# Designs tried in a protein design run: peptides against a protein of PDB entry 5JXT. Part 81

Target 1, 319 residues: chain A of PDB entry 5JXT
Amino acid sequence: SLLPKKEINVYIGMSEMQVKWYQKILEKDIDAVNGAGGKRESKTRLLNIVMQLRKCCNHPYLFEGAEPGPPYTTDEHLIYNAGKMVVLDKLLKRIQKQGSRVLIFSQMSRLLDILEDYCVFRGYKYCRIDGSTAHEDRIAAIDEYNKPGSDKFIFLLTTRAGGLGINLTTADIVILYDSDWNPQADLQAMDRAHRIGQTKQVVVYRFVTDNAIEEKVLERAAQKLRLDQLVIQQGRAQVAAKAAANKDELLSMIQHGAEKVFQTKGAFGTMAEKGSQLDDDDIDAILQAGETRTKELNARYEKLGIDDLQKFTSESAYE

## One batch from the design tools (peptide; aimed at target 1 Y61)

Design b2_p29_7_s2 (made by RFdiffusion4, then SolubleMPNN; from b2_p29_7 with K2P P3S Y8F E14A A15R L20E E25L)
Fold by OpenDDE base, seed 4:
Structure b2_p29_7_s2 (fold): chain B 319 residues (1-319), chain A 29 residues (1-29)
Amino acid sequence: as target 1 above (319 residues)
Amino acid sequence: RPSFAERFNPEEAAREDEEELERLLEELE
């Protein structure tokens, strides 16, 4: 029988470089961030800020001039300049030692390019699929990964391209490097490994930048997923209008952690204390804290009714 | 292999930003 998947949100502090770029993004449009644009502020402008902040949470090298150089080299800086890469690097070593195989999903194809550079740098053998991958190359990559005795450890996928009905049950670990705004896209990604034919316990690690926009993206996705479940259970499929994120919700998401980011001169959390020198105990602590916060997040939304879940207010989640 | 910075294409980056913005609009409508 297929075992239930274990899902753990992994809350990760920003690197010093991420903090600097996150500050720069907020400062560039500080009037919008402070709500000074009022009713005249474009929704598109706020969405652009959200998008730039999400890129920063993934990797600062997604911005022009962020990578140190010249000379430009693929080196340890690729890892230590992004909190998610520091955790990923340690986690992959553990996963490999356990004899597991891993799917890594992201929304961003350019992030997969960074992850390819990382795989080459660490000597990890990988496959890749994104939205631009030709059908034949996609089949070849899947077949190569699923082959008995395949030496491919990692499969890199964009969440949406990887979600398209493929079977990757030869992997037992799923890393969501970022989250989709639609929680169903992430579920579909997980279901590539968590499917009939899986023989192992599937574990899903969802990376979430702590004290940043991604916590609010996760909260919104969890709220939407719970709402969808309740609507299905109650047979009220027509009443769940997609709560369109209003400008105030977007502004609240952008403002989340912004003050702390402006006050921070270095990295966040465990990244401030140890940087790239995380040990196995640090990873265990991060995973344990993540498991606790995941349970708390789920418990928060389990108590809410449909009417409460339709209100995207930061306040309604604490009562 | 050239580094990520050496392969950096501002036009590609701008295109991906637009595609992500469109996806965000679709998910938030």
Scores: peptide ipSAE 0.632, ipTM 0.958, DockQ to the pose 0.638
OpenDDE base, seeds 1, 2, 3, 5: peptide ipSAE 0.626, 0.624, 0.625, 0.626; ipTM 0.957, 0.957, 0.958, 0.958

Design b2_p29_7_s3 (made by RFdiffusion4, then SolubleMPNN; from b2_p29_7, 11 letters changed)
Fold by OpenDDE base, seed 4:
Structure b2_p29_7_s3 (fold): chain B 319 residues (1-319), chain A 29 residues (1-29)
Amino acid sequence: as target 1 above (319 residues)
Amino acid sequence: MKSFAERFDKEEAEKEDKEEMERLLEELK
């Protein structure tokens, strides 16, 4: 029988470089961030800020002038300059020692390019599929990964390309390096490993940058998923929750953690204390804290009815 | 070696960012 998935949100502090770039993004559009544009602020401008902040949460090398050099080299700086990479690097070592195989999903193909260089640097064998991958090459990559006795440890996928009905039940670990705005896309990604033919416990690690915009992305996605489930269960037609996701919702997402980011002179959380020197105990602590926060998040939404979830702006989750 | 930012296809990068923003706009409806 297929075992239930274990899903854990992994809350990760920003590196010092990420904090600097996050500050720079906010400062560039400080009037928009402070809501000074009011009704005149362009929704497109706020969306651009959201996109830049999300790129920063993934890796600062997505920005011109962030990478140290010239000369440009693949080295430990690729890892320690992004909080998610520090956690990923330690987690992958553990996963490999356990004899597990891993799917890594991202929304950004450019992040997969960074992860390829990382895989080469660490000596991890991998496959890759994104939106540009030809159909034949996609089949070949899947077959190579699923082959009995395959030496391919990692499969790198864009969430949308991986959602297309692929069977990857030869992996038992799923890492969502970032989240989709649509929680169904992430579920479809998980279902590549968690389906008929899986023989192991599937564990899903969702990376979430702590004290940043990604917490609000996660909260919104969890709310939407619960609402969708309740609508299906109650047979009520699409009450399009015209949660008029107003400019105010985008502003609240952008403003989340911004004050603490501006006050921070270094890295956040465990990244400030240990940087790249995380040990196995530090990883266990991060995973345990993540499991606790995941249970708390789910428990908040499980108590809410359809009417509450429709009124629930990201601000009301903390009252 | 070039930096990642120099190695990225700028047109494809802008297209991907735009498509993600469009998805967010759909989720905000």
Scores: peptide ipSAE 0.606, ipTM 0.955, DockQ to the pose 0.401
OpenDDE base, seeds 1, 2, 3, 5: peptide ipSAE 0.551, 0.631, 0.632, 0.561; ipTM 0.943, 0.958, 0.958, 0.945; seeds 2, 3 fail the geometry check

Design b2_p29_7_s4 (made by RFdiffusion4, then SolubleMPNN; from b2_p29_7, 10 letters changed)
Fold by OpenDDE base, seed 1:
Structure b2_p29_7_s4 (fold): chain B 319 residues (1-319), chain A 29 residues (1-29)
Amino acid sequence: as target 1 above (319 residues)
Amino acid sequence: RPSFAERFDPEEAEREDREEMERMLEELE
């Protein structure tokens, strides 16, 4: 029988460079961030801020002029300038030593370009598919990854491209580098490894930037997933109200952690203490803390009814 | 291989941002 997948949220602090860019993004539109626009604030303006903050959480080099240079070089700075890369770099070494193979999913194809540079820099053999990958090339990449004795360690995928019914049961580790706004898209991505033909325990690591917008994206996704489950169970298909995030919800998401980001000089959490010098014990501590917070998050939403889950209240996650 | 900065395409970046924002909007409406 297929073993249940183990899902762990991995909460990661921002690097110093990410903090600086996160501050810059908030400062650029501080009036919108403070809600000074009121009812006149466009949903599009708030969504743009959300998009920029999500890019910052993934990697600061997604912004023009962020990469240090000239000269421009692929070097250790690619790793230490993004908290997720620091954790990824240590985690991949452990995964490889365990004889596991890994799928890495992202919403951003340009992040996959950074991950390709990282793979080349570290000497990891990889496959890639995204939304632009031709059908024939996609088949070839999947077959190359899945072949017996494949030397391909990593498969890089956009979440949506990976969701398209493919079989990747030759991997047992899934890393969601970032989350989809639709939790079903992430589940579909996990199901590429967690399906009939899998012989190992599938472990899913969901990277989440701590004290940033991604925590609120995760909370909203967990709420939506629970709501979907309850609607299915209760047969109330009509109450699949798209949780239309109001402007106030988006604003609350943008404001989450903003004050602490403005007060912070340098990096956050373990990134401030250790930075690129994370050891195996630091990774174990991050994973253990993540497992605890994941259980707590799930337990919060499991107690809520449909009516509570339809109210996106920033406060309801703490009661 | 050129660095990520040397390969940076502002038009590609803007396109990807727009496509993701459209997806976000679809999930929020």
Scores: peptide ipSAE 0.681, ipTM 0.969, DockQ to the pose 0.672
OpenDDE base, seeds 2, 3, 4, 5: peptide ipSAE 0.677, 0.679, 0.677, 0.674; ipTM 0.968, 0.969, 0.969, 0.968

Design b2_p29_8 (made by RFdiffusion4)
Pose (drawn by RFdiffusion4):
Structure b2_p29_8 (pose): chain A 317 residues (1-241, 244-319), chain P 29 residues (1-29)
Amino acid sequence: SLLPKKEINVYIGMSEMQVKWYQKILEKDIDAVNGAGGKRESKTRLLNIVMQLRKCCNHPYLFEGAEPGPPYTTDEHLIYNAGKMVVLDKLLKRIQKQGSRVLIFSQMSRLLDILEDYCVFRGYKYCRIDGSTAHEDRIAAIDEYNKPGSDKFIFLLTTRAGGLGINLTTADIVILYDSDWNPQADLQAMDRAHRIGQTKQVVVYRFVTDNAIEEKVLERAAQKLRLDQLVIQQGRAQVAAAANKDELLSMIQHGAEKVFQTKGAFGTMAEKGSQLDDDDIDAILQAGETRTKELNARYEKLGIDDLQKFTSESAYE
Amino acid sequence: SHQNLFELQEEVEEENKEAEEAQEEEEEE
């Protein structure tokens, strides 16, 4: 029995420093922010703003010249200058206290570099797979974290890095520092720990910058995820739109017994006999329209799970 | 629901293959 995973959006604010940088990004190209300029502009200008705001929502030290002036030290400012780091510090502290281990995913390798400095600063034992990591390296990295009684606690990965089917069930908590544009990528990262061999409840925490660009980014991915479900659930429709033996058999046998019973004429003919007054015609049209309504209202309301013929139906016996 | 999206996709693909094979067999017959 594999427990369904708990996925939680943790909505996070921004530090005072992030606001300064967030405002500068929006100011440096305020024209494009207010939707100015021609409609012919290429997508490049706006997408550059998206990248900067994404980096800003992650950590301000991703911008050069942002870390406090030289010389550079690795201290508490690494934590308190990014809202996500403040929430993560207490979250990781609570995770270790309850005997849990965690996989931390990110889109940007420069952010895992910042998380490396944090793990050394707090004394956390950790592994890293980068996507810019050799094959034999990440095999050892997987084994090191999966070793029974492993020294490690945190596993730093990029959402894409490892490839398909790698197993990290020796962890039961997943933290998505930032989200991906296609929902399958984040969903695959959660299934590093949420797969066969996982014994404990898998909990996934997704850091989202509330009232900023990442909240809006998240709604779109949730929509694209919902669209994918509808396509996959309806993937049986085109194969259904020939005729089975039974389907052909049912068309022929329908009402055949009543035909054999009949010596004279059938229904509409036996009761009225090829002569029809106005009242008889009106009853035929009223009964038909009623049947027509009930038939259409029954089928136009159905779903794929009702129309889909099982392959076992062809096993006529 | 969305957590089993990959498994559901595989199941749907298997069911479509099986239905296509059953239709081919009936056409041959």

Design b2_p29_8_s1 (made by RFdiffusion4, then SolubleMPNN; from b2_p29_8, 16 letters changed)
Fold by OpenDDE base, seed 4:
Structure b2_p29_8_s1 (fold): chain B 319 residues (1-319), chain A 29 residues (1-29)
Amino acid sequence: as target 1 above (319 residues)
Amino acid sequence: SAQDLFEQRKRVEEEIAARKAAKAKEEAE
């Protein structure tokens, strides 16, 4: 029988470079961030801020002029300038040593470009599929990855391209480098490895930038997923319609952790203490803390009824 | 724990390897 998948949110501090870029994004639109724009602040402007903050949480090199250079060469700076890359680099070494194979999903094809450069730099053999990949090339990449004795360790996918009905059961690890606003897209990505033909225990690592907008993206996605489940169970189809974040919800998400980001000099959390020098014990501590916070998050939403799950609780932005 | 997840996965891999080896032995007899 297929074993249930295990899901762990991995909460990761920002690097010093990410903190600096996160501050710059907030400062550029500080009036909007403070809610001073009132009714005139467009939902589109807030969505743009959210998108820039999510880019920052993924990698600072997603911004023009962020990459150190000239010369523009792939080096250790590609890893240490992004908290998620530091954790990924250590986690992939562990995953490889245990004889596992890994799917890495992102919303951002430009992040997959950074991950390709990283794979080449570390000597990891990989396949890639994104939204631009031709149908024939997708088949070829899947077949190359799934072939018996394949030397391809990593499969890089955009979440939506990976959501197509492909079988990747030759991988047992799934890394969600970022999260979709639609939790069903992430589930569909996980189900590429977690399906009939999987023999191993599937483990899903969801990377979440701590003290940043991504925590609120995750909370909202978890809330929506639980709401969708309860609506299906209760037959209340009419309730699902409030899926789009309003202006106040977007503003609360942008404001989450912003004060602490402005007060911070340097990196966050374990990134402030050790940066790229994380050891195996630090990774175990991050994974254990993540498992605890994942259980707490799930337990919070399991207790909520449909009416509570329809309300975005702004109160959790100040705790 | 994260450690328990890795150990549990290793145990499952060993059980699957053992089942595959047993099945391959039954098909060869």
Scores: peptide ipSAE 0.014, ipTM 0.286, DockQ to the pose 0.015
OpenDDE base, seeds 1, 2, 3, 5: peptide ipSAE 0.012, 0.000, 0.000, 0.000; ipTM 0.334, 0.225, 0.229, 0.220; seed 2 fails the geometry check

Design b2_p29_8_s2 (made by RFdiffusion4, then SolubleMPNN; from b2_p29_8, 16 letters changed)
Fold by OpenDDE base, seed 1:
Structure b2_p29_8_s2 (fold): chain B 319 residues (1-319), chain A 29 residues (1-29)
Amino acid sequence: as target 1 above (319 residues)
Amino acid sequence: DIQNLFEQKKQVEAEIAARKEALEREAAE
């Protein structure tokens, strides 16, 4: 029988470089961040800020001129300049040692380019599929990954490209490097490994940048998922949760953690304490803390009814 | 699509049932 998937949110501090870039993004649009634009602030401007902050949470090298060089060489700087990469690097070593295989999903094809450079640098054999991958090349990559005795350890996918109903049950670990705005897209990604034919316990690690916009993206996705579940259960088709965040919700998301980011000199959390020198005990502590916070997050939304979830999506703009 | 909603419902119900069964097994060990 297929075992239930285990889902763990992995809360990760920003590197020093990420904090600097996050500050720079907020400072560039400080009037909008402070709500000084009021009703006149463009929703498009706020969406652009959100997208830049999400890029920063993923990797600072997603910005032009952020990568050290010339010469442009892949080195340890690719890892230590992004909190998610530091955790990923340690987690992948553990996953490999346990004889597991891993799917890594991202919303950003340009992040997959960074992950390819990382895989080459660490000597990890991988497959890749994104939105631009031809149909024939997708089939070939899937077949290469799924073949008996495949030497491919990692499969890199964009979350949307992973949505194509493909079977990747030869992997038992799923890493969501970032989250989709639509929680159903992430579920569909997990279901590539968590499907009939899986023989192992599927574990899903969702990377979330702590004290940053990604916490609010996660909360919003969890709220939406719970609301969708309750609507399906109660047959109330009319409760289409407003799929798109309003201006006030976007502003609240941008403001979340901004004060702490401005006050911070250096990195956050375990990245400030250990930097790239995280050991196996530090990873265990991060995973345990993440499991606890995941249970707390789920418990918060499980108690809410449809009416409460609808109100909370409106009131979360003021806390 | 209403059909997709029904399929999603069945999947969620199956996941809930499987989680309950797993929790019951873990409580019995």
Scores: peptide ipSAE 0.000, ipTM 0.225, DockQ to the pose 0.077
OpenDDE base, seeds 2, 3, 4, 5: peptide ipSAE 0.000, 0.000, 0.000, 0.000; ipTM 0.208, 0.237, 0.211, 0.190; seeds 3, 5 fail the geometry check

Design b2_p29_8_s3 (made by RFdiffusion4, then SolubleMPNN; from b2_p29_8, 14 letters changed)
Fold by OpenDDE base, seed 1:
Formats: C-alpha cells, structure tokens, sequence
Structure b2_p29_8_s3 (fold): chain B 319 residues (1-319), chain A 29 residues (1-29)
C-alpha cells in the first residue's frame, strides 16, 4: 500500500543579500507598502510587488545586476547569497547519502536556470522539465530519470509542468522550492512521486522564507485548501469563489515581516548565526522546528469551519 | 509612516491571533 506522504514546511531565514534586496523592493514602492495609495493603488502594482518579493525569497540573482561580476562565474556565492540554497545544498547532500532521489519544483523557470548552474557546480546529475520543454523532450527526460539504475539524482521541474500527469515514483523526496498560489498545483506536483508504484516513504519539504511574504502565501494557500476541502464535503460549490487576493490582502502580505526586514542589518535566523556554515545538526533543528510549525499551522485550520475561514480571509484586511 | 503601519500590523496580527484562538475555543466546546 502507498504510505501517506509526510509534508514538512522548512522555514528559512533570508541571507544578507536577500534582506538588502527585500528592503530595496519595499523602499522602491514605499507609498504602496504604507497603504498611502488607498483605493487608488492598483491591484496590478501590488501584484508586481508581491512578485518581486517572491523572487527575492527564491534567489537575489533573479534581479538584473544582482549577480557578482564580471567575471560571471558560478561559485559558492550562488549558494550563500540565498537562504534556500544554503539549506538546499545541505539537504541534498543528506538526501544523496540516504540513497534517495529528489524532485525539485519551482514556479519560476529562471530559478531552475540557477538550480541547473548549481547542479553543475556541485556535480549533481539532473533532468529538467519546464513549460517550454517540447513533448518529446519531456518523455525523454522522464524515461531517463525513471530508468532502472538511472544516475540522475535530481529532477528540476516547474510546478505546472510537473502537474501534467507524469509518473516520477522513482523519486521519494519532493522539494517545493517555492509555493503555488493554488495549493492544488503543489499537491499535483507531490502526486508525481506520491503515486501507485512508489515503494518508499515520500517526504515533501516545502521551503518557506521566514519573516517574509512567503509565510502569508503559505497561510493563504492552507486556508484555501481547507476551504476547498470543506466546500467539497458540504456540497457548497458556490463558496469556492476564485478568491483572488483583494488589494487589502495583498497589502497585508507585502507588509508581513517588513518592519523586521527594515530593522535587520544582516541575515535572518540561523542564516545570521551560521550562514553557509550550517551543519547537519542545524539542518535537523530547522527540520524539527519546521515540523512543529507545520503541525501547528495545520491544526489551526483543521478546527475552522467554512464560515470561520471565510470571515478570517475577509478580516485579514488591515482596516 | 512605516512605523505606524507596522504597529498597526502587529496589533492586527495580535487581534487576528486572538480571534483565531477564540474560534478554536468555540470549535472545542
């Protein structure tokens, strides 16, 4: 029988470079961040800020002129300048030693480009599929990854491309490097490894930048998932409104952790304490803390009814 | 200013946490 998947949110501090870029993004649109635009602030502008903050949470090199150079060389700076990369680097080393194979999902194809450079730099053999990958090349990549005795350790996928009904049960670890706004897209990605034919315990690591917009993306996704489940159970299909984040919700998300980011001169959390010098014990501590916070997050939403969840999503507007 | 917005945010986050805790209590009763 297929074992239940274990899902763990991995809360990761920003690097110093990420903090600096996060500050710059907020400062550039400070009037919008302060809600000074009120009813005049466009939803599009807020969505753009959200997108930039999410890029920052993923990797600062997603911004033009952020990469050190010339010369543009792949080096340890690719890792230490992004908190998620520092954790990923240590986690992948552990996963490989355990004889596991890993799917890494992102919303951003440009992040997969960075992850390819990282894989080459670390000597990890990988496959890649994104939205632009031709159908034949997708089949070839899947077959190459799934073949008996495949030397491919990592499969890099965009979440949406990975959602296309593919079977990747030869992997037992899933890393969601970032989260989709639609929690169903992430579930569909996990279900590429967590499917009939899986022989191992599937473990899902969801990377979440701590004290940043991604916590609110996660909370919103969890709320939506719970609402969707309850709506299905209660037959109230009408309540599954495509609750596209309103302006106030987007503003609240942008403002999340912003004060602490402005007050911070260096990195956050374990990244401030150890940076790239994270050891195996630090990773265990991060995973344990993440498991606790994941249980707390789930327990928070499991107790709420449809009406409570709907009220909570409406009241999250900073009035 | 940024400071007032952040103070208001901490307050709203506390209020939301209190509301959530109240809802969690009501759901246990």
Amino acid sequence: as target 1 above (319 residues)
Amino acid sequence: GIQNLFEDKEQVERENAERLAALEREAKE
Scores: peptide ipSAE 0.006, ipTM 0.396, DockQ to the pose 0.039
OpenDDE base, seeds 2, 3, 4, 5: peptide ipSAE 0.000, 0.000, 0.000, 0.000; ipTM 0.264, 0.293, 0.279, 0.299; seeds 4, 5 fail the geometry check

Design b2_p29_8_s4 (made by RFdiffusion4, then SolubleMPNN; from b2_p29_8, 15 letters changed)
Fold by OpenDDE base, seed 1:
Structure b2_p29_8_s4 (fold): chain B 319 residues (1-319), chain A 29 residues (1-29)
Amino acid sequence: as target 1 above (319 residues)
Amino acid sequence: GAQNLFEQRKEVEEENAARLAALAKEAAE
């Protein structure tokens, strides 16, 4: 029988470089961040800020002129300048040591480019599929990954490419490097490994930058998922979950943790204490804390009705 | 004085958290 998926949110502090870039993004549009633009502030401008903050949470090298150089060489700086990479680097060593294989999903093809450089740098054999990958090349990559005795450890995918109904049951670990606004996209990605033919316990690690916009992306996704589940269960087709965040919701998300980010000198959380020197005990502590916070997050939404979820999604937008 | 949007938001987040906790209690009774 297929074992249920184990999902764990992995809450990760920003590196010092991420904090500096996060501050710079907020400062560039500080009037919009402070809501000083009022009714004149465009939803498009707020969406652009959200996109830049999400890039920062993924990797600072997603910004032009962020990568140190010349010379532009792949080195340990690729890892220590992004909190998610520090955790990923340690986690992948464990995953490999236990004889598991891993799917890594991101919303950002440019993050997959960084992950390719990382894979080459660490000597990890990988496959890649994104939105631009030709149909034939997708089949070839899937077959190469799934073949008996495949030496491909990692499959790099955009979450959108993961949605294409592919079977990757030869992997038992899923890393969501970032989250989709639509929780169904992430579920569809997880279900590439969690299908008929899977023989192992599928574990899903969802990376979430702590004290940043990604917490609010996750919360919104969890609210939407619960609402979608309740709508399906109650047959109430009319609860069109407001598919797109309004301006006030976007502003709320942008402002989340921003004050603490402005006050922070250096890195956050375990990244401030240990940086790239995270050991196995630190990773266990992060995973245990993440498992606890994941249970608390789920428990918060499991008890809410449709009307409560609708009010919560609306009221968090107006104050 | 214009209360700092951050302070107002913290109050709202705390109030929303309290409402969620109350709803979670009512649903457990």
Scores: peptide ipSAE 0.020, ipTM 0.405, DockQ to the pose 0.038
OpenDDE base, seeds 2, 3, 4, 5: peptide ipSAE 0.016, 0.010, 0.017, 0.015; ipTM 0.398, 0.340, 0.319, 0.413

## One batch from the design tools (peptide; aimed at target 1 E67 Y72)

Design b2_p30_1 (made by RFdiffusion4)
Pose (drawn by RFdiffusion4):
Structure b2_p30_1 (pose): chain A 317 residues (1-241, 244-319), chain P 30 residues (1-30)
Amino acid sequence: SLLPKKEINVYIGMSEMQVKWYQKILEKDIDAVNGAGGKRESKTRLLNIVMQLRKCCNHPYLFEGAEPGPPYTTDEHLIYNAGKMVVLDKLLKRIQKQGSRVLIFSQMSRLLDILEDYCVFRGYKYCRIDGSTAHEDRIAAIDEYNKPGSDKFIFLLTTRAGGLGINLTTADIVILYDSDWNPQADLQAMDRAHRIGQTKQVVVYRFVTDNAIEEKVLERAAQKLRLDQLVIQQGRAQVAAAANKDELLSMIQHGAEKVFQTKGAFGTMAEKGSQLDDDDIDAILQAGETRTKELNARYEKLGIDDLQKFTSESAYE
Amino acid sequence: AEEEEEEEKEEQKEESLEELEEEREEEEEE
């Protein structure tokens, strides 16, 4: 029995420093922010703003010249200058206290570099797979974290790095520092720990910058995830739109017994006998329209799970 | 030039972390 995973959006604010940088990004190209300029502009200008705001929502030290002036030290400012780092510090502390281990995913490798400095600063034993990591390296990295009684606690990965089917069930908590544009990528990262061999409840925490660009980014991905479900659930429809033996058999046998019983004429003919007054015609049209409504209202309301014929129906016996 | 500055910055961060580790070892010994 594999427990369904718990996915929680953790909505996070921004530090005072992030606001300064966030404002500068928006100011440096305020024209494009207010939707100025021609409609012919290429997508490049706006996408550059998205990248900067994404980096800003992650950590201000991703911008050069942002870390406090030289010389550079790795201290508490690494934590308190990014809202996500403040939430993560207490979250990781609580995770280790309850005997849990955690996979931390990110879109940017430069952020895992910042998380490396954090792990050394707090004394956390950790592993890293980068996507810029050789094959034999990440095999060892996987084994080191999966070793029984492993020294490691945190596993730093990029959402894409490892490839398909790698197993990290020796962890039960997943933290998505930032989200991906396509939901299958994040969903695959969660299934590094949420797969066969996982014994404990898998909990996934997704850091989201509330009232900023990442909240809006998230709604789109949630929509695109919902669209994918509808396509996959309806993937049976085109194969259904020939005729089975039974379907052909049912068409022929329908009402055949009543035909055999009949010596004279059938229904509408036996009761009224090829002569029809106005009243008889009116009853035929009223009974038909009623049947027509009930028939259409029944089938136009159905779903794929009702129309889909099982392959076992072809096993006529 | 930019590469030398980045290397110096990384070295400074490493030295500060090593000093913190040494101080933590001295505290554990006491």

Design b2_p30_1_s1 (made by RFdiffusion4, then SolubleMPNN; from b2_p30_1, 22 letters changed)
Fold by OpenDDE base, seed 1:
Structure b2_p30_1_s1 (fold): chain B 319 residues (1-319), chain A 30 residues (1-30)
Amino acid sequence: as target 1 above (319 residues)
Amino acid sequence: SRAAAEAARRAQKAANLEEKKRQAELEKLL
């Protein structure tokens, strides 16, 4: 029988380099971040800020001129300059020792390029599929990954490309390196491993940058998912979940954690304490804290009715 | 321009990694 999947949000601090780049993104558009643009601020400008902040949460090398070089090298700097990479690097060693196989999903094909550099650097065998992968190459990559005795440990996928109904039940671990705005896209990604033919307990790790925009992306996705569930249960077809955030919602998301980011000198959380020297106990602590916060998040939305879930809770970073 | 710069970066990284592997193999023979 298919076991229920275990989902854990993994809350990860920014590296020092991520904090510097996050500050720089906010400072560049400080008037918009402070809401000084008011009704005149374009939704497009706010969406662009959101996109840059999400890139920063993923990896600073997604920005031009952020990567050290020329000469360009692949070394430990690829890992320690992004909190998610530090956690990923330790988590993958544990997953491999357990004899598990892993799907890694991202919204950003350019992040998959960084993850390829990482896989080659660590000597991990991998497959890759993104939106540009030809149909024949997708089949070949899936077959290579799923073959009995496959040496491919990692499958790198864009979330939308992985959503194509493919079977990857030969993996038991799913890492969502980032989240889709549509929680259904992430569920569809998880369902590549969590499907008929799976013999192991599927565990899903959702990486979330702590004290940053990604917490609000996660909260919004959780609200939407709960709303969609309640609408289905109550037969209320007229509850159009607001498909797109409004300006005030986007502004609130941008502001979340901004003050703390400006006050921070160096890295955040466990990244400030341990940096790249996270041990197995530090990873266990991060996973346990994440499991607790995941339960709390779910419990918050389970108590809300349709009318409450339709309201975006604007938490200002200045409260 | 951007796609070409990213391709050049990736090509340089690949070459540097191959050279690093070659050096590490040579160091094991010494």
Scores: peptide ipSAE 0.057, ipTM 0.662, DockQ to the pose 0.561
OpenDDE base, seeds 2, 3, 4, 5: peptide ipSAE 0.049, 0.033, 0.021, 0.037; ipTM 0.649, 0.603, 0.458, 0.637

